# Peptides against a protein of PDB entry 3KDP, part 79

Target 1, 230 residues: chain A of PDB entry 3KDP
Amino acid sequence: PFLIFIIANIPLPLGTVTILCIDLGTDMVPAISLAYEQAESDIMKRQPRNPKTDKLVNEQLISMAYGQIGMIQALGGFFTYFVILAENGFLPIHLLGLRVNWDDRWINDVEDSYGQQWTYEQRKIVEFTCHTPFFVTIVVVQWADLVICKTRRNSVFQQGMKNKILIFGLFEETALAAFLSYCPGMGVALRMYPLKPTWWFCAFPYSLLIFVYDEVRKLIIRRRPGGWVE

## One batch from the design tools (peptide; made by RFdiffusion4, then SolubleMPNN)

Design b2_p15_6_s2 (from b2_p15_6, 7 letters changed)
Fold by OpenDDE base, seed 1:
Structure b2_p15_6_s2 (fold): chain B 230 residues (1-230), chain A 15 residues (1-15)
Amino acid sequence: as target 1 above (230 residues)
Amino acid sequence: DEVLKLLEENRKKRE
């Protein structure tokens, strides 16, 4: 998110507080859930043919897969960001290069794509209005990520949701998202402003995309054992 | 709620 912020010179899509909430609030539970997750039977029963080489290859492949998932998550977040700003009069093309004027508190007549002038305060409100949905988008996308991380090879439909900790994690993340989005005072305390219910759905296509991506990946792995996508 | 009202008001101004 920060790279695109710098390169495109757009208003900040994700605040520091939001990032901290993601890292500490959403990433911790998945990590713990994986620690208690029963490993896939296929993974536990088969030994690597070459412990050094096969372990390294697997780590690289896993890293690539989750790197790709992370990119999809980021795309989902930015999509939500652009939707919210477009809904508020700032089309994506208009945001390019706008950061300097956007962040200048002395400029109170920044025009949106429709010629409406925005004060600094109003701009900051809409900017921070994007932070909460960005976080929520990450949570929604992580629903799919949490489900798919249960297995290396098998479909989600084959394994099910047996890990109570993982399920608890899904609820915890969702509860945290709801708390940060709708609890009074969060705008003042954390600059996380209320979220329109419709904005929750902005992430769903990307959550589905991750799910489909992983299912396709796993399908390829099942059909081509030992492939580079494993 | 106040933020959403503000945003809605701004939306109406663009119509």
Scores: peptide ipSAE 0.181, ipTM 0.824, DockQ to the pose 0.850
Fold by OpenDDE base, seed 4:
Structure b2_p15_6_s2 (fold): chain B 230 residues (1-230), chain A 15 residues (1-15)
Amino acid sequence: as target 1 above (230 residues)
Amino acid sequence: DEVLKLLEENRKKRE
């Protein structure tokens, strides 16, 4: 997200607080999922024909899959960001290159896509209005990871333990998201303003996309037994 | 709530 902010020169989609919450909260669930998936792959040790090469290939494939899921999550967050800014008069095309003027506190006449002028304070309000929904979108998209883990062809027992940990992690992330979004004083203390209920739904298409991606991946694995994914 | 009201008021001014 921060790289796109720099490359596209758009207003900052994520604040420092939300970045910290993602790094400490949301990234923990994928990390735990990876750790357990590696443990499950170690337990499902059919005698690997070549333990070192097959383990390395599998670790690379898992890392690539989670990297792709993370990219889809980021896309979901940016989608929510663009929806909120568009709802407030800033179309995505207009945001390109706007950062310099956006962050200048001495410019109080930045125009939106409809010719309305925005003061620095007003712009910062709408910017900070994006931070919490971006975080919430990541949390909602991560709910798809729970579904993915349930549908994996691992042993029911191993899936059960993994699911309990994931459910707990997702519950903590959701509770944190609700706390940051709706607790009185969070807007003043952390610049995390309250969410419209409709903004929670911005993540749903991307949750579905992750689900579809995982199902397609599983289908490819099933159809090509002995392929590079094994 | 005040922030959302402000944003809604600004939206109404654009329409």
Scores: peptide ipSAE 0.180, ipTM 0.826, DockQ to the pose 0.839
Fold by OpenDDE base, seed 2:
Structure b2_p15_6_s2 (fold): chain B 230 residues (1-230), chain A 15 residues (1-15)
Amino acid sequence: as target 1 above (230 residues)
Amino acid sequence: DEVLKLLEENRKKRE
């Protein structure tokens, strides 16, 4: 997200608080999942796989999968960002290169895609309105990860503990998203303005994409064990 | 919410 912000010179899609919430919340779920998968594998006394090579392969596979899922999550976040800005008069093409004027407090006549002039204060309200939905979008997209974990052909026992931890993580993440979105004073304290309920649904197409992606990935792995898609 | 009202007012001005 930050790279696109720099390259495209668009208004900032993610605030500092939002980034911190992602790092401390959403990014912990995969880390915890990985830690528990390793712990469960150790408990199951699986045949002594060469622990160095198997750990490396699993870490690489998980890293690749996480990277790909993370890209889809980022796309979902940006989609929500563009939807909100478009609803407020700023079409995506108009946002390109707008950052310099957007962030200048002395320019109070920035025009949107329809010729309406926006003051600095108004622009910042719209910008901060995007921060919370971006975070919420990531949370909603992560719900798909929970469903994906249930469909993995791992033993019911492996899925059970992993699911409990993942469910707990997603619950905390969802509760945090709701708290940040609707608790009074969050706009002033954290610059995370409240969401319209409809903006929660912007993430659902991308949740579906992750689900489809994982099912296709699993199908390929089943047909070609040992392939690069693992 | 004041923010949402402001955004809605701005939307109406564009119509």
Scores: peptide ipSAE 0.175, ipTM 0.825, DockQ to the pose 0.749
Fold by OpenDDE base, seed 3:
Structure b2_p15_6_s2 (fold): chain B 230 residues (1-230), chain A 15 residues (1-15)
Amino acid sequence: as target 1 above (230 residues)
Amino acid sequence: DEVLKLLEENRKKRE
């Protein structure tokens, strides 16, 4: 997200703290899930798995799957960002290269896509209004992972404890999202302003996309076991 | 709430 901010010269879509929360959340839950899956395999006295090869395969599979899901999540976040800015008069095309003027406190007449002038203060309000929805979008998109995990029980990947840990992680992220969105003072402290309820729904198409993606992936794996799509 | 009200007011001005 920060790289796109720099490359496209758009208003900052996410605060630093929010980015850290996303990075920690998305990396930690898979890692914990993998650790517990290994622990369960050891407890169940499953046939001696080659711990080196099985760990490597699992790490690669998880890395690939969550990497792809992470890209979809980022796209969802940016989609929400663009929707909010468009709703406030700034169409996506107009945002390209706008950062320089956007961040200049001495320019109080930045025009939106409709010719309306925005003061520096007004622009910053809109910018900070995007931070919370972006994070919330990521959380909502991650809920799709929960649904995917539930459907995986009957698939190649049996997820018992892994699913419980994922649920716990998603709960923590959801609680954090609620805290950051609705706790008084978060706008001042973290530049995360309150959300309109409608902005929560911006993530749902992307949650569906992840669901469809996973189902298609599962279908391909079932039809071509040992293929590159694993 | 004040932020949302401000944004809503600005939205109404664009309509």
Scores: peptide ipSAE 0.161, ipTM 0.815, DockQ to the pose 0.826

Design b2_p15_6_s3 (from b2_p15_6, 5 letters changed)
Fold by OpenDDE base, seed 1:
Structure b2_p15_6_s3 (fold): chain B 230 residues (1-230), chain A 15 residues (1-15)
Amino acid sequence: as target 1 above (230 residues)
Amino acid sequence: DEVLEFLEERRKKRE
C-alpha cells in the first residue's frame, strides 16, 4: 500500500495507526499461525515423508496462497479508498499526482473533480476518513480467508491450532475495527474517523473474489495434483 | 458524526 502511495502520488490511503493494526493483526497472526503449525507438525507423527522437504513445500505453498490473498486484500482496500474519495468528489484519475498539493498546508484551494475547493483541513478529513474503512475492508476480506482455510483438506486436527489463532486474531481485528470506527474521540485522538455504514459493503465483492479464487485454485489442484498452485 | 455530517454537506453542495 505504501509503495502505491509513492508511485501514484495519491493522498495517503493508510494512517500510521491503521498500518500498525494491519501489521499486528494481518501480518503477525498468520506468522504466528505458521510457527505454531510448524511446531504442531513436528509433534504430530506424520507418516514417513521427508519431513524437511514436506515442511518447506507446505510453507512455500501457504506463503504463496497468503501472498495472493494479501494482494486481493490490498486491492479491496484501495477500492474502498477510491470509492470514498470518489463519493467525496475526487475521482481516481484526479488523484494521480495530487499528493504534492494535497499535503501542502499552504494550499487551501485544491479543487476536486467537480471544481469544489478544499482547504487543507478539509482534505485531511477526507484522507483520514479513508483510513478506518481501509482497515475494516481488510478485516472483512479476511473473514472470507478464514472460511477458505476451514475448507482445506488438511486434517481438522492440523488446522485446529491455526484456526483458533486465526479466529482469535480476526476477533481482535474486528473488535479493534469496531472500537476505532465507533468509539467517541477516536477521530481526534488517532485520526480514525467513523465509518459510514455503506462503506462496509465495499469489501464484499472482494470477499467474493477470494472465494472464487479459492474455488478455482481448488479446481486446478484437483485436476493437477502436485502442482505449484497447491 | 460531525465528520460524516461535514462530508454530507459538501456532497449536497456539489449536487
Scores: peptide ipSAE 0.343, ipTM 0.885, DockQ to the pose 0.846
Fold by OpenDDE base, seed 4:
Structure b2_p15_6_s3 (fold): chain B 230 residues (1-230), chain A 15 residues (1-15)
Amino acid sequence: as target 1 above (230 residues)
Amino acid sequence: DEVLEFLEERRKKRE
């Protein structure tokens, strides 16, 4: 998220508090899940792990959890960011290079895509309005990711503590998202302004696209086992 | 919510 912020010079899409919440939720849950995998194996009296093959599996799981899923989540978050800003008069093209003027507190006549002027305080309201739905979007995208993971053949064999921990983590993230979005005082305390209920659905088209993409991927894998798409 | 009302008012003025 910060890389795009720096390169494109767009208004800050994600606040530090939101990032912290994401790190505590989305990054910690997979880590805990991996840590408990050994415990689950012990409970199931599985044969000792082959250190070579199991290390590779763990590396693949880590890469999927922190790499690919993280990128998808970021894309979803940015999608929501652009939708909200567009709804408030700032089209995506107009945001490019706008950061310099956006963050200047002495410029109180920044124009949106429709010629409406925005004061510094007004712009910050819109900016902080994006932070909460960014986090919510990540949670919603993770729901889709969970569904995708459960439909994988390999996931069926890993049904148990790992999946329960993941589901619990998603529940916690959802509860946190609801808390941050609707609890009074969050706008003042954390600069996470209340979320319009309709914005919960902003990520759904994106989640659907991810689902469709995964189904197509699975279809290709089924037709060509061991292909590069796997 | 004052924030949402503000944003809605700005939207209405733009339309």
Scores: peptide ipSAE 0.333, ipTM 0.883, DockQ to the pose 0.743
Fold by OpenDDE base, seed 3:
Structure b2_p15_6_s3 (fold): chain B 230 residues (1-230), chain A 15 residues (1-15)
Amino acid sequence: as target 1 above (230 residues)
Amino acid sequence: DEVLEFLEERRKKRE
């Protein structure tokens, strides 16, 4: 999110704290899952054929899967960001290069796509209104990953312990999202303004997309065992 | 919810 902010010179879509929360949330669950898988294999006295290579393969598979899911999550977040800004008068095309004027405190007549003028303070309200829904979108999209993992057959993620870890991770992220969204003062402290109920639904198409993606991936794996999509 | 009310008012004025 921050890279796109710099490259596209758009208003900041997500605060630093929320970015940190996303990074931690997306990285911790896979890491914990791997740790528990290793522990579970040790408990079961299951000696890997080649401990070094098998571990590396599992790490690569998980990294690839979550990397792809992470890209879809990011797209979902940005979609929500653009929807919110568009609803508030700033169409996506109009946002390109707008950051310079957007962040200039002395410019109080920045026009939106409809010719409406926005003061600096008003623009910051809109900017901070994007932060919470962006984060919530990521969390909701991650719920789809939970469902996928639960329904996966013959997948690395199908193990019961991994599901519990995933549920725990998603619960923590959801609890954090709820805290950041509904706790008084978060707008001032973290630049996360209250969430409009409609923004929760912006994530649902992308949750579906992840579901479809995983089903297609599974289908490809079934048809081409040992393929690059694994 | 002053923020949301503000944004809604701005939206209504634009429409």
Scores: peptide ipSAE 0.306, ipTM 0.871, DockQ to the pose 0.747
Fold by OpenDDE base, seed 2:
Structure b2_p15_6_s3 (fold): chain B 230 residues (1-230), chain A 15 residues (1-15)
Amino acid sequence: as target 1 above (230 residues)
Amino acid sequence: DEVLEFLEERRKKRE
Protein backbone atom coordinates (compact mmCIF):
# COMPACT_ATOMS: atom_id res chain seq x y z
CA PRO B 1 0.00 0.00 0.00
CA PHE B 2 2.74 2.44 0.88
CA LEU B 3 4.60 1.68 -2.34
CA ILE B 4 1.54 2.52 -4.43
CA PHE B 5 1.21 5.74 -2.50
CA ILE B 6 4.76 6.70 -3.45
CA ILE B 7 4.65 5.53 -7.06
CA ALA B 8 1.23 6.91 -7.98
CA ASN B 9 1.54 10.04 -5.82
CA ILE B 10 -1.99 9.62 -4.52
CA PRO B 11 -3.31 10.87 -1.19
CA LEU B 12 -2.23 8.63 1.68
CA PRO B 13 -4.69 5.74 1.93
CA LEU B 14 -3.49 4.49 5.32
CA GLY B 15 -2.61 6.31 8.48
CA THR B 16 0.10 5.27 10.89
CA VAL B 17 -2.47 4.00 13.38
CA THR B 18 -4.18 1.93 10.70
CA ILE B 19 -0.88 0.41 9.68
CA LEU B 20 -0.08 -0.44 13.28
CA CYS B 21 -3.48 -2.05 13.72
CA ILE B 22 -2.93 -4.15 10.60
CA ASP B 23 0.50 -5.19 11.85
CA LEU B 24 -0.87 -6.17 15.23
CA GLY B 25 -3.82 -8.02 13.76
CA THR B 26 -3.69 -9.23 10.18
CA ASP B 27 0.07 -9.63 9.97
CA MET B 28 0.50 -11.25 13.36
CA VAL B 29 -2.28 -13.81 12.97
CA PRO B 30 -0.50 -15.69 10.18
CA ALA B 31 2.75 -15.62 12.13
CA ILE B 32 1.07 -16.96 15.25
CA SER B 33 -0.79 -19.57 13.23
CA LEU B 34 2.49 -20.77 11.78
CA ALA B 35 4.02 -21.02 15.22
CA TYR B 36 1.12 -23.07 16.54
CA GLU B 37 1.04 -25.30 13.47
CA GLN B 38 4.67 -26.11 14.10
CA ALA B 39 3.90 -26.84 17.73
CA GLU B 40 1.05 -29.16 16.77
CA SER B 41 3.21 -30.96 14.26
CA ASP B 42 5.82 -31.51 16.93
CA ILE B 43 3.23 -32.87 19.36
CA MET B 44 1.77 -35.29 16.81
CA LYS B 45 5.15 -37.07 16.57
CA ARG B 46 4.98 -37.19 12.81
CA GLN B 47 7.13 -39.87 11.24
CA PRO B 48 10.82 -39.03 11.22
CA ARG B 49 11.01 -36.38 8.55
CA ASN B 50 13.87 -34.01 8.19
CA PRO B 51 12.32 -31.42 10.47
CA LYS B 52 14.36 -28.55 9.09
CA THR B 53 13.53 -29.16 5.44
CA ASP B 54 9.87 -29.92 6.01
CA LYS B 55 9.42 -26.91 8.23
CA LEU B 56 11.13 -24.68 5.71
CA VAL B 57 9.01 -25.95 2.83
CA ASN B 58 5.82 -25.61 4.82
CA GLU B 59 6.74 -22.14 5.99
CA GLN B 60 7.53 -21.09 2.44
CA LEU B 61 4.27 -22.47 1.09
CA ILE B 62 2.22 -20.88 3.83
CA SER B 63 4.11 -17.62 3.42
CA MET B 64 3.37 -17.61 -0.30
CA ALA B 65 -0.31 -18.34 0.23
CA TYR B 66 -0.66 -15.65 2.86
CA GLY B 67 1.34 -13.30 0.71
CA GLN B 68 -1.12 -13.77 -2.13
CA ILE B 69 -4.07 -13.38 0.20
CA GLY B 70 -2.43 -10.27 1.59
CA MET B 71 -2.21 -8.80 -1.89
CA ILE B 72 -5.91 -9.45 -2.43
CA GLN B 73 -6.63 -7.81 0.91
CA ALA B 74 -4.59 -4.78 -0.09
CA LEU B 75 -6.50 -4.56 -3.36
CA GLY B 76 -9.72 -4.63 -1.39
CA GLY B 77 -8.48 -1.83 0.81
CA PHE B 78 -7.52 0.28 -2.18
CA PHE B 79 -10.87 -0.42 -3.79
CA THR B 80 -12.59 0.92 -0.68
CA TYR B 81 -10.27 3.91 -0.73
CA PHE B 82 -11.10 4.74 -4.34
CA VAL B 83 -14.83 4.24 -3.79
CA ILE B 84 -14.86 6.64 -0.85
CA LEU B 85 -12.85 9.26 -2.69
CA ALA B 86 -14.97 8.90 -5.82
CA GLU B 87 -18.14 9.31 -3.76
CA ASN B 88 -16.64 12.51 -2.39
CA GLY B 89 -15.80 13.90 -5.82
CA PHE B 90 -12.28 12.58 -6.45
CA LEU B 91 -12.21 10.06 -9.29
CA PRO B 92 -9.24 7.65 -9.40
CA ILE B 93 -7.64 9.27 -12.45
CA HIS B 94 -7.77 12.66 -10.77
CA LEU B 95 -5.92 11.31 -7.72
CA LEU B 96 -2.83 10.42 -9.75
CA GLY B 97 -0.16 12.99 -9.00
CA LEU B 98 -2.42 14.90 -6.62
CA ARG B 99 -0.45 14.11 -3.44
CA VAL B 100 1.89 17.08 -3.67
CA ASN B 101 -0.95 19.56 -3.74
CA TRP B 102 -3.06 17.44 -1.41
CA ASP B 103 -0.50 17.51 1.38
CA ASP B 104 0.36 21.19 0.96
CA ARG B 105 -1.41 23.04 3.74
CA TRP B 106 -1.00 26.35 1.92
CA ILE B 107 -3.06 25.22 -1.06
CA ASN B 108 -6.71 25.63 -0.15
CA ASP B 109 -8.26 25.44 -3.60
CA VAL B 110 -7.56 21.87 -4.71
CA GLU B 111 -10.25 20.98 -7.20
CA ASP B 112 -12.01 17.64 -7.30
CA SER B 113 -13.14 15.91 -10.49
CA TYR B 114 -16.22 18.14 -10.64
CA GLY B 115 -14.46 21.45 -10.15
CA GLN B 116 -15.35 21.84 -6.48
CA GLN B 117 -12.59 23.38 -4.39
CA TRP B 118 -11.34 21.75 -1.20
CA THR B 119 -9.42 23.45 1.57
CA TYR B 120 -6.61 21.63 3.33
CA GLU B 121 -8.81 20.85 6.32
CA GLN B 122 -11.68 19.64 4.15
CA ARG B 123 -9.63 17.25 2.06
CA LYS B 124 -7.90 15.89 5.17
CA ILE B 125 -11.35 14.99 6.46
CA VAL B 126 -11.86 12.90 3.33
CA GLU B 127 -8.41 11.35 3.68
CA PHE B 128 -8.97 10.35 7.29
CA THR B 129 -12.42 9.07 6.36
CA CYS B 130 -10.61 6.47 4.24
CA HIS B 131 -8.42 5.13 7.06
CA THR B 132 -11.09 3.37 9.10
CA PRO B 133 -12.87 1.75 6.13
CA PHE B 134 -9.54 0.54 4.78
CA PHE B 135 -8.84 -1.27 8.03
CA VAL B 136 -12.41 -2.57 8.25
CA THR B 137 -12.12 -3.89 4.70
CA ILE B 138 -9.03 -5.86 5.68
CA VAL B 139 -10.85 -7.30 8.69
CA VAL B 140 -13.91 -8.29 6.65
CA VAL B 141 -11.72 -9.93 4.02
CA GLN B 142 -10.02 -11.87 6.84
CA TRP B 143 -13.40 -13.43 7.63
CA ALA B 144 -13.12 -15.19 4.30
CA ASP B 145 -9.81 -16.64 5.42
CA LEU B 146 -11.50 -18.10 8.46
CA VAL B 147 -14.20 -19.75 6.37
CA ILE B 148 -11.59 -21.10 3.97
CA CYS B 149 -9.78 -22.70 6.89
CA LYS B 150 -12.97 -24.34 8.10
CA THR B 151 -13.78 -25.76 4.68
CA ARG B 152 -10.45 -27.55 4.44
CA ARG B 153 -11.70 -30.91 5.69
CA ASN B 154 -8.37 -32.68 5.65
CA SER B 155 -6.52 -29.73 7.12
CA VAL B 156 -9.20 -28.70 9.63
CA PHE B 157 -8.73 -31.84 11.68
CA GLN B 158 -5.00 -31.21 11.68
CA GLN B 159 -5.29 -27.50 12.36
CA GLY B 160 -7.52 -27.41 15.42
CA MET B 161 -5.26 -25.16 17.47
CA LYS B 162 -4.43 -23.02 14.46
CA ASN B 163 -8.11 -22.43 13.85
CA LYS B 164 -8.72 -21.44 17.46
CA ILE B 165 -5.90 -18.92 17.31
CA LEU B 166 -7.13 -17.62 13.97
CA ILE B 167 -10.67 -17.28 15.29
CA PHE B 168 -9.39 -15.44 18.33
CA GLY B 169 -7.36 -13.13 16.11
CA LEU B 170 -10.36 -12.38 13.92
CA PHE B 171 -12.51 -11.63 16.95
CA GLU B 172 -9.83 -9.30 18.22
CA GLU B 173 -9.56 -7.56 14.84
CA THR B 174 -13.34 -7.26 14.54
CA ALA B 175 -13.67 -5.87 18.04
CA LEU B 176 -10.89 -3.41 17.32
CA ALA B 177 -12.55 -2.40 14.05
CA ALA B 178 -15.85 -1.81 15.83
CA PHE B 179 -14.12 0.18 18.55
CA LEU B 180 -12.19 2.37 16.11
CA SER B 181 -15.24 2.90 13.89
CA TYR B 182 -17.89 3.73 16.45
CA CYS B 183 -16.23 4.92 19.63
CA PRO B 184 -16.57 8.69 20.05
CA GLY B 185 -13.37 10.68 19.79
CA MET B 186 -11.49 8.27 17.52
CA GLY B 187 -11.32 10.86 14.77
CA VAL B 188 -9.54 13.32 17.02
CA ALA B 189 -7.42 10.81 18.89
CA LEU B 190 -6.41 8.45 16.09
CA ARG B 191 -7.39 10.29 12.88
CA MET B 192 -9.82 7.48 12.08
CA TYR B 193 -13.12 9.08 11.22
CA PRO B 194 -16.48 7.32 11.54
CA LEU B 195 -17.57 4.63 9.14
CA LYS B 196 -20.68 4.74 7.00
CA PRO B 197 -22.53 1.44 7.16
CA THR B 198 -22.31 1.14 3.37
CA TRP B 199 -18.51 0.98 3.53
CA TRP B 200 -18.69 -2.45 5.17
CA PHE B 201 -19.96 -3.86 1.89
CA CYS B 202 -16.94 -2.71 -0.12
CA ALA B 203 -15.00 -5.72 1.18
CA PHE B 204 -17.51 -8.36 0.09
CA PRO B 205 -16.46 -8.63 -3.56
CA TYR B 206 -12.91 -9.23 -2.43
CA SER B 207 -13.99 -11.77 0.16
CA LEU B 208 -15.67 -13.58 -2.71
CA LEU B 209 -12.48 -13.27 -4.73
CA ILE B 210 -10.58 -14.98 -1.91
CA PHE B 211 -13.10 -17.82 -1.91
CA VAL B 212 -12.69 -18.24 -5.65
CA TYR B 213 -8.94 -18.09 -5.27
CA ASP B 214 -8.98 -20.76 -2.59
CA GLU B 215 -11.27 -23.05 -4.58
CA VAL B 216 -8.99 -22.76 -7.59
CA ARG B 217 -5.98 -23.36 -5.36
CA LYS B 218 -7.61 -26.45 -3.86
CA LEU B 219 -8.45 -27.72 -7.31
CA ILE B 220 -4.85 -27.34 -8.43
CA ILE B 221 -3.58 -29.06 -5.27
CA ARG B 222 -5.93 -31.98 -5.83
CA ARG B 223 -4.73 -32.37 -9.38
CA ARG B 224 -1.06 -31.88 -8.53
CA PRO B 225 -0.32 -32.91 -4.98
CA GLY B 226 2.96 -31.52 -3.72
CA GLY B 227 2.94 -28.63 -6.15
CA TRP B 228 4.05 -25.05 -5.52
CA VAL B 229 0.47 -23.92 -4.85
CA GLU B 230 0.25 -25.70 -1.50
CA ASP A 1 -21.94 12.73 13.03
CA GLU A 2 -20.47 16.08 12.07
CA VAL A 3 -17.97 14.60 9.62
CA LEU A 4 -20.58 12.58 7.77
CA GLU A 5 -22.92 15.55 7.65
CA PHE A 6 -20.17 17.69 6.19
CA LEU A 7 -19.39 15.13 3.51
CA GLU A 8 -23.07 14.71 2.67
CA GLU A 9 -23.48 18.45 2.35
CA ARG A 10 -20.54 18.60 -0.06
CA ARG A 11 -22.07 15.78 -2.08
CA LYS A 12 -25.41 17.57 -2.32
CA LYS A 13 -23.74 20.75 -3.52
CA ARG A 14 -22.05 18.84 -6.31
CA GLU A 15 -25.31 17.33 -7.59
Scores: peptide ipSAE 0.324, ipTM 0.880, DockQ to the pose 0.754

Design b2_p15_6_s4 (from b2_p15_6, 5 letters changed)
Fold by OpenDDE base, seed 2:
Structure b2_p15_6_s4 (fold): chain B 230 residues (1-230), chain A 15 residues (1-15)
Amino acid sequence: as target 1 above (230 residues)
Amino acid sequence: DEVLEFLEKAREKRK
């Protein structure tokens, strides 16, 4: 998200607090998953593997999969961002290069795509309206990861522990999203303005995309064991 | 919510 912000010179799509919440929440899930997979492997007394090589391979595979899922999540977040801005008069093409004027508090006549002028204060209201939905979108997209884990062709025990950890992680993220979105004072304290209930649904198409992606990935793995898609 | 009311009002002005 930050890279696109710099490259496209668009208004800031995600606040600092939401970025930190994503880093602490979403990035923790893969780390915990890796730790528990290793623990389960130790419990199952699997045949002696070279722990160093196998760990490296698993970490690489999980990192690649997570990277791809993360890209889809980011796309979902940006989609929500663009939808909200478009509904408020700023079409995506108009946002390109707008950051300089957007962030200048002395410019109070920034025009939207329809010729309406926006003061600095008004623009910041719209910007902060995007922060919460972006985070919520990421959380909703992560719900698809839970479904993905349930359908993994791993042992019932492996799925069970992974599911418990993921469920706990997603519960925390969802609770945090609800807290940040609807708790009074969050708009002032964290610049996360209240969310319209309709914005929760913007993420669902991307959750579906992740689900489809994972099913296709699993299908490829089943047909070609040992492939790069693992 | 004051923010939502503001945004709705702004939307109405664009129509």
Scores: peptide ipSAE 0.208, ipTM 0.831, DockQ to the pose 0.745
Fold by OpenDDE base, seed 3:
Structure b2_p15_6_s4 (fold): chain B 230 residues (1-230), chain A 15 residues (1-15)
Amino acid sequence: as target 1 above (230 residues)
Amino acid sequence: DEVLEFLEKAREKRK
């Protein structure tokens, strides 16, 4: 998100601290899931796995899958960002290159796509209004991972354990999202202004997209066992 | 709440 901010010269879509929270959360849940899967395999006295090779393979598979999902999540976040800005008069095309004028406190007549002038203070209100829904969108999109995990594995027991871990992780992220979105003072501390409840639903199409993506991926894997797309 | 009210007012002006 920050890289796109720099490259496209658009208003900052998400705070750095929030980005770090997302990155930590997204990496932690898969890592924990992998650790528990290994523990379960040990308990079940499965044939001795080569712990080095199996760990590497699993890490690669998880990294690829969650990397792709992460890209979709980022796209969802940016989609929400652009929708909010468009709703507030700034169409996506108009945002390109706007950062220089947007961040200039001495320019109080920045025009939106409809010719309305925005003061610096007004622009910052809109900008900070985008930060929270971006994060919330990421969290909501991550809920799709829960649905994916329910259908991913053959073992009901393994599914159950991973679901519990995933649910816990998603709960923490959701709780964090709620805290950042609705706790007083977050607008000042983290530049995350409160959200309308309707913005939570903006992410649902992307959750569906992730679901469809995973189903297609599974279909490809079933048709081409041992393929590169795992 | 003040932020949301501001944005709503701004939206109304654009209509």
Scores: peptide ipSAE 0.190, ipTM 0.821, DockQ to the pose 0.818; fails the geometry check
Fold by OpenDDE base, seed 1:
Structure b2_p15_6_s4 (fold): chain B 230 residues (1-230), chain A 15 residues (1-15)
Amino acid sequence: as target 1 above (230 residues)
Amino acid sequence: DEVLEFLEKAREKRK
């Protein structure tokens, strides 16, 4: 997210608080799940044929898969960001290069795509309005990740503890998202402004995309057993 | 919500 922010010079799509929530919530669950997988694999009677090589390959494959999923999640977040800004008068093309003027508190007449002038305070409201939905988008996309994890054959043999932790993590993230979105005072305290219910649906196409991605990946694996896409 | 009301008012001005 920060790379696009820097490259495109767009208003900041994610706040510090949102980033921290993502890092502590979203990224922690996969890390914990991996830690449990490793612990379970160590307990499993069937050791890999070559523990070092097979473990490294598996870790690389998992890392690549999560990296790709993370990219799709980021794309989903940016999509939500652009939708919200477009709904508020700022079309994506207009956002390019706007950051400098956007962040200048002395410029109170920044025009949107329709010629409406926005004060600094008003612009910041719109900017921070994107932060919560971005986080929510990540959470919603992770719901698809949960389905992917459950449908993975490798995970089917994993004991229910990993799934319980993942489900609990997603529940925690969802509860946190709801709390940050709808609890009074969050806008003042954390700049997490209320989320319109319709904005929850912005993530759904990308959740579907994650699902399709996984199905395509599985299809490739089925057609090319032992491939790097596992 | 005040923020949502503000955004809706802003949207109405764009029409």
Scores: peptide ipSAE 0.231, ipTM 0.841, DockQ to the pose 0.845
Fold by OpenDDE base, seed 5:
Structure b2_p15_6_s4 (fold): chain B 230 residues (1-230), chain A 15 residues (1-15)
Amino acid sequence: as target 1 above (230 residues)
Amino acid sequence: DEVLEFLEKAREKRK
């Protein structure tokens, strides 16, 4: 997210608090998934090949998959960001290069795409209004990851444990998102402004994308003869 | 919510 922020010179899409919440909260699900997938791979004795190289290849494949999921999550977050800003008068094309003026507290007449002038304070309100939804979007996309985990060909034991842990994790993430978004005082204390209910749906296309991605990935894996099963 | 009210007012001005 920060790379795009720097390259495109757009208003900051997510805040420090949001980043911390992502790092501490949403990262749990992929980590758990990876751990269980690795355990499954270790248990599943396949044909004696070079165990070292085969394990490395499998770990790389898993890492790549979750890396790609992370990218899709980020895209979802940015989509939500652009939707919110567009709803508030700033079309995506207008945001390019706007950061300099946006962040200048002495400029109180920044125009949106419709010619409306925004004071510094007003701009910051709309900016921070994007931060919470970015996090929420990540959480919603994580729901798709839960479904992905359920549809894996894991052992009954591993799948059961994973499901319970993942469900709990997602519950905590969702609860945190709701707390940060709607608890009184969060806007003042953390600049986590409330989320319109409609903005929750911005992530849904990307959740679907992740689901489709995983199904395609699994299909490819199933068609690979003699490869490791994830 | 004051923030949402502000945003709605701003939106109305654009219409």
Scores: peptide ipSAE 0.231, ipTM 0.842, DockQ to the pose 0.762

